Peptides against a protein of PDB entry 7RZF. Designs and how they scored, part 11

Target 1, 358 residues: chain A of PDB entry 7RZF
Amino acid sequence: PFQEEHLKQLYKIVPIKDIRNLYVTFPIPDLQKYYKSNPGHYLGHLIGHEGPGSLLSELKSKGWVNTLVGGQKEGARGFMFFIINVDLTEEGLLHVEDIILHMFQYIQKLRAEGPQEWVFQECKDLNAVAFRFKDKERPRGYTSKIAGILHYYPLEEVLTAEYLLEEFRPDLIEMVLDKLRPENVRVAIVSKSFEGKTDRTEEWYGTQYKQEAIPDEVIKKWQNADLNGKFKLPTKNEFIPTNFEILPLEKEATPYPALIKDTAMSKLWFKQDDKFFLPKACLNFEFFSPFAYVDPLHCNMAYLYLELLKDSLNEYAYAAELAGLSYDLQNTIYGMYLSVKGYNDKQPILLKKIIEKM
Target 2, 358 residues: chain A of PDB entry 7RZF as posed
Amino acid sequence: PFQEEHLKQLYKIVPIKDIRNLYVTFPIPDLQKYYKSNPGHYLGHLIGHEGPGSLLSELKSKGWVNTLVGGQKEGARGFMFFIINVDLTEEGLLHVEDIILHMFQYIQKLRAEGPQEWVFQELKDLNAVAFRFKDKERPRGYTSKIAGILHYYPLEEVLTAEYLLEEFRPDLIEMVLDKLRPENVRVAIVSKSFEGKTDRTEEWYGTQYKQEAIPDEVIKKWQNADLNGKFKLPTKNEFIPTNFEILPLEKEATPYPALIKDTAMSKLWFKQDDKFFLPKANLNFEFFSPFAYVDPLHSNMAYLYLELLKDSLNEYAYAAELAGLSYDLQNTIYGMYLSVKGYNDKQPILLKKIIEKM

## One batch from the design tools (peptide; made by RFdiffusion4, then SolubleMPNN)

Design b1_p8_8_s1 (from b1_p8_8, 4 letters changed)
Fold by OpenDDE base, seed 4:
Structure b1_p8_8_s1 (fold): chain B 358 residues (1-358), chain A 8 residues (1-8)
Amino acid sequence: as target 1 above (358 residues)
Amino acid sequence: SREFGRRS
């Protein structure tokens, strides 16, 4: 465990590449034994959420952060880290203290709301889906992976332990949240802007850095993080599949798409999966408009329309992605192309959302 | 969420 002298430290690091990153790190107990509840995953899911009311959404809205990653990371034997990592904009680099304040505001929101069993259940369900439909790994790679994880899990559970959540442990979630405090923080800022401003060199890679104590005033500001009304727990993910039924192959299944509907306004082609036998589908829609490419104005309008549509769908994109659904919208010379892919169960929901925004 | 260590 880090001694008190190792906490509340700021590291300014000069990268080799032109990158701007912020790492907010908390030492936490070794959570490996709690793999069935995985409280770190629960918190990582929420802190790393990208939906409305998320930490990332707020930081992105301010133009300070591009991406956010949150979760547990292995440390040395007997301890772990919880890390919140963000990709900083140039403006964000100037607002690191405020960014971290927002992190603590979000963490405070999580404390105020308390552990939510439904969130755990979603994580459980998502992991179960991932496990059930994981791609076949190469045997050699798989064996090596299994051999590695055998150090952590019983043989009987080794195949499932990384995926299957079994126990909702609000006490452990609260325990980890209690470690995510300003007094326990280690901050690293990675930026070329620190070039020539460092006084130390890392022994292994020659990385230049400066270590500073975080001022007590700053720690106090973070300790006094209020509830920011912009932060909200995510809504339930409506895209998580629950039906995985594989329909029997039709007797007259063709190796090519068959025209199953032919009208003046629409043609529908259908091809049943005869190869993968997964509860997945690809829905492809081509919309034709004689006006889409008639002149530069119409082309630009069509382009802007899709950009606006995509922006309006961003609220669903993340939740859909988590649930193994994706969509694509593209301009064509004839109009517009829409694709919806992934687990077929909730595709109609996503499609409906898309249509409602159109 | 991108979690540390989970290779998607």
Scores: peptide ipSAE 0.039, ipTM 0.772, DockQ to the pose 0.231
Fold by OpenDDE base, seed 3:
Structure b1_p8_8_s1 (fold): chain B 358 residues (1-358), chain A 8 residues (1-8)
Amino acid sequence: as target 1 above (358 residues)
Amino acid sequence: SREFGRRS
């Protein structure tokens, strides 16, 4: 475990590549024994959320961060880390203290709201879906993985332990959340801007870095993080599939799409899955407009329209992605292409949202 | 959400 001398430290690291990253790391207890409740996953799900009111959404809105990753990481034997990692913009590099303040504001919001059983249930359901419909792994990789995890899980649970949540443990969530405090923080900033400003070299890779104590004033500022009204818990994910029924293959099923509807305004082609037998569908829509590509102005307008449409749909995109749904919108020379893919159960919901924004 | 420690 890190001694007190290793906490509240700032590392300025010079990368080989032109990257800007911030790592905010908290030592936490070993959570391996709590795999059935997986409190670190719960917190990682929320802290790493990308929907409205999320940490990432706010940091993006300020132009400071491009991407965010949050979650537990294995450490040495007997302890773990909780890490919040962000890809920094050039502007974000100048606002690292404020970025970390926002992290603690979000964490404070999580404390204020307390553990939510519905969030746990969503995580449980998502993981169950992922387990049930996971792709076949390569036997060699799979066996090696299983061999590795046999050290951690009972034999009877080794196949499911990484996926199946069984116990809602708000106490453990609170326990981990209590470790996510400024007094327990290690900060690393990775940027070429530190070139020539370092005084240490890492022995193994020759990485140049500088280590500094985080000023007590800054720690205090983070400790006094208030509730930021911009942060909200996510809404319930409406795209999580619940119906996994696979319809029997029709006797007259063709190996190619069949025209099942032909009208003056539309043609509908259908092909039943005869290979994978998954509760998934691909909905593809081609919209034809004589105005879409009539001249450069209309072409640009059509482009802008889709960009605006995509932007308006961003609020749903992340939740849909988590639930194994995706959409694609593209301009064509004839008009527009829309694709909705993934689990068929909630595709109508996503499709409806898309159409309503159109 | 990208979480650390999902054993890839």
Scores: peptide ipSAE 0.045, ipTM 0.779, DockQ to the pose 0.209
Fold by OpenDDE base, seed 1:
Structure b1_p8_8_s1 (fold): chain B 358 residues (1-358), chain A 8 residues (1-8)
Amino acid sequence: as target 1 above (358 residues)
Amino acid sequence: SREFGRRS
């Protein structure tokens, strides 16, 4: 466990690759025994959320961060870490203190709202879907993995323990949140900009770094993080599938797509799955317009239209992805192409959202 | 959410 002397420290690290990263790390208790409630996953889901009102959304809006990862990581025996990691822009590298302030503002928002059972239920449902429809692993690799995790889980639960949530434990969520405080923080900034400004070398890999105490005034600023009205809990994910029924293969099913609708304005082809038998579908739409590629101006306008459309759909893209849905929009020489893929159950909802933005 | 250790 980190002693008090190891807390409130800033590490400036020189990478080999041209990368800019910020790691905000909190020592936390070993949460392995709480795998049935998995409070670290709950917090990682919210802190790492990418929807409107999320930490990432705000940091992106300021041009400081490209990506964000939040969650628990295994440590040494008897403790874990909760880590918030962001990919920094060049501008973000200059605003690290403010970025961390926003992290604590978001954490403060989570404290103020308290644990939400509906969020836990969504995590439970998402994990259940992931477990049920996970790809078959190679037997040898899978056996080795199972053998490794047998140290952590009862034999009867070893196959499901990593995925299935069973217990909502708001007390444990609050316990972990209580560890996510400025007085318990370790900060690492990774950037080539620190080259020639380091005074220490790591023994194993020769990594150059500088260690500094975080000033008390900075810690106090983070401790006094107020509620930021831009931060909101995510809305319910409407794309999480609940119906996994697989329809029987029709007696007249053909091994190739059949034309099931032919009109002056549309043709519809259908192929029932006869191979995979998954509750998934692929919806592909090709739109034809005589104006799409008539001249360079129309071509550029069509391109800009799709870029704007994609931008307007960003609010749904992350939630859809979490739920195993995806969409693709492309310009074609004849018009545009739309594809919706993933679990069949909520595809109509995503398709409707796309059409409403068109 | 990209959680550390779980490839979503």
Scores: peptide ipSAE 0.040, ipTM 0.774, DockQ to the pose 0.244; fails the geometry check
Fold by OpenDDE base, seed 2:
Structure b1_p8_8_s1 (fold): chain B 358 residues (1-358), chain A 8 residues (1-8)
Amino acid sequence: as target 1 above (358 residues)
Amino acid sequence: SREFGRRS
């Protein structure tokens, strides 16, 4: 366990590549024994969420951060780390203290709301879907993986332990959340801007860095993080599939798409899957407009329209992606193209959302 | 969510 002298430290690190990263690290207890409830995954799901009201959404809105990763990482025996990692913009590099304040504001929001069983259930369901439909792994990779995890899990659980959540443990969630405090923080900033400003060299890789104590006043600011009204828990993910039924292959199924509807305004082709037998579908829509490419102005307007449409759909994009759904919108010389792919069960919901924004 | 340690 880190002693007090190892906490509340700031590391300024010079990278080889031109990257800007912030690592906010908390020592946490070893959570391996709690794999059935996986409180670290629960917190990682929320802290790493990308939807409206998320930490990332707010930090992106300020132009400080591009990407965010949150979750547990294995440490040495007897302890783990919870890490919040962000890719910093040039502006974000100037606002590291404020970024971390926002992290603690979000954490405070999680404390205020308390553990949510429905969030746990979503994590459970998402992991179950991922497990059920995981791709076949290469034998060598799979055997090595299994050999590694056998050290941590009973043989009977080794195949499922990483995916299947079984127990909602709000007490453990609160326990981990209680470790995510400013007094326990280790901060690392990675930027070439620290070149020539370092006084230490790491022994193994020759990485140049500077270590500094975080001022008590800064720690206190983070400790006094108030509730930021912009932070909200995510809404329920409506795209999580629940029906995985595969319909029998039709007797007259053709290896090519068949025209099943032909009207003045639309043509519909359909092909049933005869190869993969997955509860997935691909919906492709081609829209024709005589105005889409008539002149440069209309072309640019059509482009702008799709960009705005995509932007308006961002609120659903992350939730859909988590649930194994995706969409694509493209301009064509004749109009526009829409594709919806993934688990078929909730595709109508996503399609409806897209149409409502059009 | 991108979590640390999930082998993609």
Scores: peptide ipSAE 0.042, ipTM 0.775, DockQ to the pose 0.217

Design b1_p8_8_s2 (from b1_p8_8, 5 letters changed)
Fold by OpenDDE base, seed 5:
Structure b1_p8_8_s2 (fold): chain B 358 residues (1-358), chain A 8 residues (1-8)
Amino acid sequence: as target 1 above (358 residues)
Amino acid sequence: SIEFGRKP
């Protein structure tokens, strides 16, 4: 366990690669025994969320952060960590204190709202779907994994323990959330900008770093993090599948896609799944435009259009991805390609949102 | 480890 002297520390680390990262780490109790409620999963889901009103959405809007990852990490026996990791922009590297302030503002929002049973239920449902329709693993890897986790779970639960949530425990969520405080923080900033400004070398890899105490005034600023009105809990995930019905194979099902619609403006091919028998579909759309690749200007404009479209869809695409839906947009020499894949139940919702943004 | 958010 970290002693008090190991808390409220800032590490400036020189990477080998040209990367800019911020790690905000909190020591937390060992949560292994609480696997049925998994309070760290609940908090990770919210802190790592990418939807409207999320921590990432706000930090991206400031131009400070590109990506965010949040969650629990195993430590040594008897303790864990909760880590928030962000990829920093060049501007974000100048605003690390403010970024961390926003993290504590979001955490404060979670405290103010309290544990939400509906959020737990969504996590439960998502994990249940993932368990039910998980892909086949390689037997050797799977058996080795199961053998490893037999140390942590009852034999009868070993297959389900990592997936199936059973108990809503708001008390445990609050307990973990109470550990996510400025007085318990360890901060690491990774940037080449610290080259020549370090005074220590890590023994194992020779990584150069500087350790500094975080000033009490900075800790106090983070402790006094107000509610930021831009932070909101996620909305209910509309993409969570509820219908898993698999339709019977049509008698005339062909091993290849059949042309089911042919018009002057569109052709439609359909193939029923005859192999996997999953409640999933792949929707593929090719759009043709004579202007998409006519010259370098139009080509670049078409590229920029899709990049902007993808950026505009990012918040919604995250919720879809959590629910096992994905989309892809690509430029082609003839126009553009759209693919929507995953559970078929909510694909029309995602497709509609994509089209509305186009 | 349970990590949430899109990995770059």
Scores: peptide ipSAE 0.086, ipTM 0.771, DockQ to the pose 0.746
Fold by OpenDDE base, seed 1:
Structure b1_p8_8_s2 (fold): chain B 358 residues (1-358), chain A 8 residues (1-8)
Amino acid sequence: as target 1 above (358 residues)
Amino acid sequence: SIEFGRKP
């Protein structure tokens, strides 16, 4: 375990690549034995969420952060880390203290709301879907992986232990959340702006860095993080598939798409899957407009329209992605292309959301 | 995103 001297430290690190990153790290107990409840995954799901009222949503709205990752990371024997990692903008690099304040405000919101069984259930369902429909791994790699994890899991569970959640443990969620405190923080800022301002070199990679104690006043500021009314728990993910029925192959199934609708305004082609036998579909729409590419002005307006449409769909995009749904919108020389792909069960919901924003 | 799952 990190001793007190290793806590409340700030590391300013010079990268080789032109990157700006913030790592906010908390030492936590080893959670391996709690794989059936996986409290670190629960917290990573919420802290790493990208929907409305999320930590990322607020930090993006301020122009400080591009991306956010939250979750548990393996440490040395007997402990792990919980890490919140963000990609910083140039402006965000100037507001690191405030970014971390917002992290603690979100964590405080999680404490105030307490553990939510419905969130655990969504994580369970998502992981079950991922397990059921995972791609086939290469036999050699898979065997080596299984051999490695046999040290951690019972033989009967070794195939499922990484995916299947079984137990809602609010006590363990609270235990991990109690470790996510300012007094237990290690901060690393990665930026080329620290070049020539470092006094130490890392032994393994020769990385230049400076280590500083975080001032007690800053720790106290983070300890007094209030409830920010902008932070909310995510809404239920409406895109999680529940129906996995595969329809039987039709006797008249064609190897190519068949024209099943032909009207003055629309043509529809359909091909049943005869190869993969997955509860997935691909919906592809080509929209034709004589105005889409008539001149540079119309072309730019059509481009701007799609960019605005995509931006307006961001609230659904993350939830859909988590549920194994994706969409694509592209300008074409004839108009617009829309694709919706993934599990077929909730595709109509996503399609409806897209059309309502158009 | 949730990335820090155990790399297999």
Scores: peptide ipSAE 0.040, ipTM 0.749, DockQ to the pose 0.178
Fold by OpenDDE base, seed 4:
Structure b1_p8_8_s2 (fold): chain B 358 residues (1-358), chain A 8 residues (1-8)
Amino acid sequence: as target 1 above (358 residues)
Amino acid sequence: SIEFGRKP
C-alpha cells in the first residue's frame, strides 16, 4: 500500500504518442470480498456517467475534456485503486487543477446526496440482464477464465459473481467515498509538452517523467471543494429492458426479409429471428434524398448534420448503451442510414428520441 | 478492472 509519502504526488509524464491524459488515482482497500455489493462499481457508474449533470458533461462544456473513464482497478494483493482518467484538450491541459477541483466537487455531491438504492438497483438490473443474455464464449477461453476466477469466488457462485449484485451496502459506498479525498490523491499528467522538462526515467519502458509534490495550497483548494449546482445525479435509465418475451415464430416465417409494407414513400422489410431467440431486434432505416449527394456542399452539409445529430444524442446514447441498446447513423450516397440495435423492449423509446432530434 | 465511461 502507498504510504503517506507517496500521496499528494504529481507525475508529469512524456508519452511516445501525441496524447494528453490526466489520471487521478486514489488508493482504496481491497474490495474483492465485497463483490456482492461492489461499491466501486456503484461509484464508477456515477463518476463515469455521461448524462446531464455528470462530471464529463460539465468538463466537456468547458472545453477541457473529451472523454472520461472512472472506476476501480486492481493493484497488488490487498489494495486497489480508484482511477478517474480523462482525455485532455489543449485548453484542459492548462486547467488540470480546475478539472481536479470539479472532480472533487462531483465527489462532494455524491457525499451530500448519499448512497442511492435506486442507482444500485439499476446497476443490479443491468448486470442481471448482461448475465442472462451473455453471448456464448469460446469454450477454451471461458474455461480458462472460470479457472482463474475460482481463486476469488466460491465454486457455486463462480458463474454469477462477476455479474450479480446482491447486497446494497451504503456503508461500503461511504467507506470508498471517504478514500476519494485530496489528501489521498496521486495525479499523473501525460503530455508531450513535458518533453525536456523531466528528470527521471522509468526503468522498464524508458518513459521520461517528473515527480513533484502537489502544493499544500492546491490540496487545500480541493479540500474546500464546494457543491457545484451544475452537478446532478443521473436520471433513471429509461432504456433498461424489463420485458424479455420472445414471440413465437410466425407460421409464414421466411428465411429472408419479407416485404410487409409497400407505399409510395416507404418499404418495410421484416424477418423474424429464427436462430438466436433473444429479446433483441435490429431496426435499419435507409432514408433517400436526392439532395444528399448532389454536390460537395450538400454532401458536407449532410455529414455535418449527422455529426451534430450524434453530438445532440450523446447523453441519451450513453444511457441506451448501458442498457444494451445502440444506434448508428451514417451518410450514404443516397441519403442517410440509421440503425437501432439491442433489446427490443426499449428500442421505440430510443428511436423516438432520435427522430425528435432529427 | 471495472471502468465506466466511453473509452477514447
Scores: peptide ipSAE 0.073, ipTM 0.757, DockQ to the pose 0.759
Fold by OpenDDE base, seed 2:
Structure b1_p8_8_s2 (fold): chain B 358 residues (1-358), chain A 8 residues (1-8)
Amino acid sequence: as target 1 above (358 residues)
Amino acid sequence: SIEFGRKP
């Protein structure tokens, strides 16, 4: 485990690639024994959330961050890390201290709200769905994985341990959350802007870096992180499937799509699944507009429209993706294409939201 | 994306 001397450190790292990243790392206890409650997963789910009132949504609104990843990572034997990683904009690189302040504000919000059993239940349900409908893996990879996992889990649980949550443990959530403090932070900033400003070289890869102590005043600023009213817990994920019924194959089911509706404004083709027998569907919509590709201006406007639409749907898309739903929107020479894929149970909800935003 | 610890 890191000693006190290894905490409150800032690393400025020169990458080979032109990337701008921030890593905010907290040493945490080994949580492996708590796999049935998985408190690190709970916190990762919330900190890494992309919905309204999330850490990412706020940091994006500031123009500082493009993407955010949060969660536990394995360390060496007997300890783990909790890491918040963000992709920085050029502007975000100038606001690293404020970005980290916002991280601590969000963490403070989580402390103020306390552990939520409904959030745990959603994680449990999502993981149960993922386990139930998990795709078949390649035997070689799967065997190797299982062999590795056998070191950590009982034989009877080896298949389920990574997926099935069993116990809501608010005490363990609070324990991990208590480790996510400025006193325990290690910060790494990765940017080419540090080229020629480093004084050390990493032995294995020759990576150039500079190590500095984070000033006590900055640590204190983060310790005094207030509640930011923009941060909210996510709403319940309405896209989590609950109905997994597979309808029987119709006697007259065709091997190709059948035209089931033909009107002046719409045609509908339907093909029942006769191969996979999964509670999933693919909805494909082609919209026709004579204006979509009439000239370069209209073409660019149609493109911009879809980009704006996708941006406006991003918050819903995240919740849908967590629940095994996806959508795609593309420009065509005739108009636009929409695809909605995944578990059929909640597809109408996602489709409705997309259409309401259109 | 949420990277939960041990990727399956």
Scores: peptide ipSAE 0.036, ipTM 0.668, DockQ to the pose 0.176

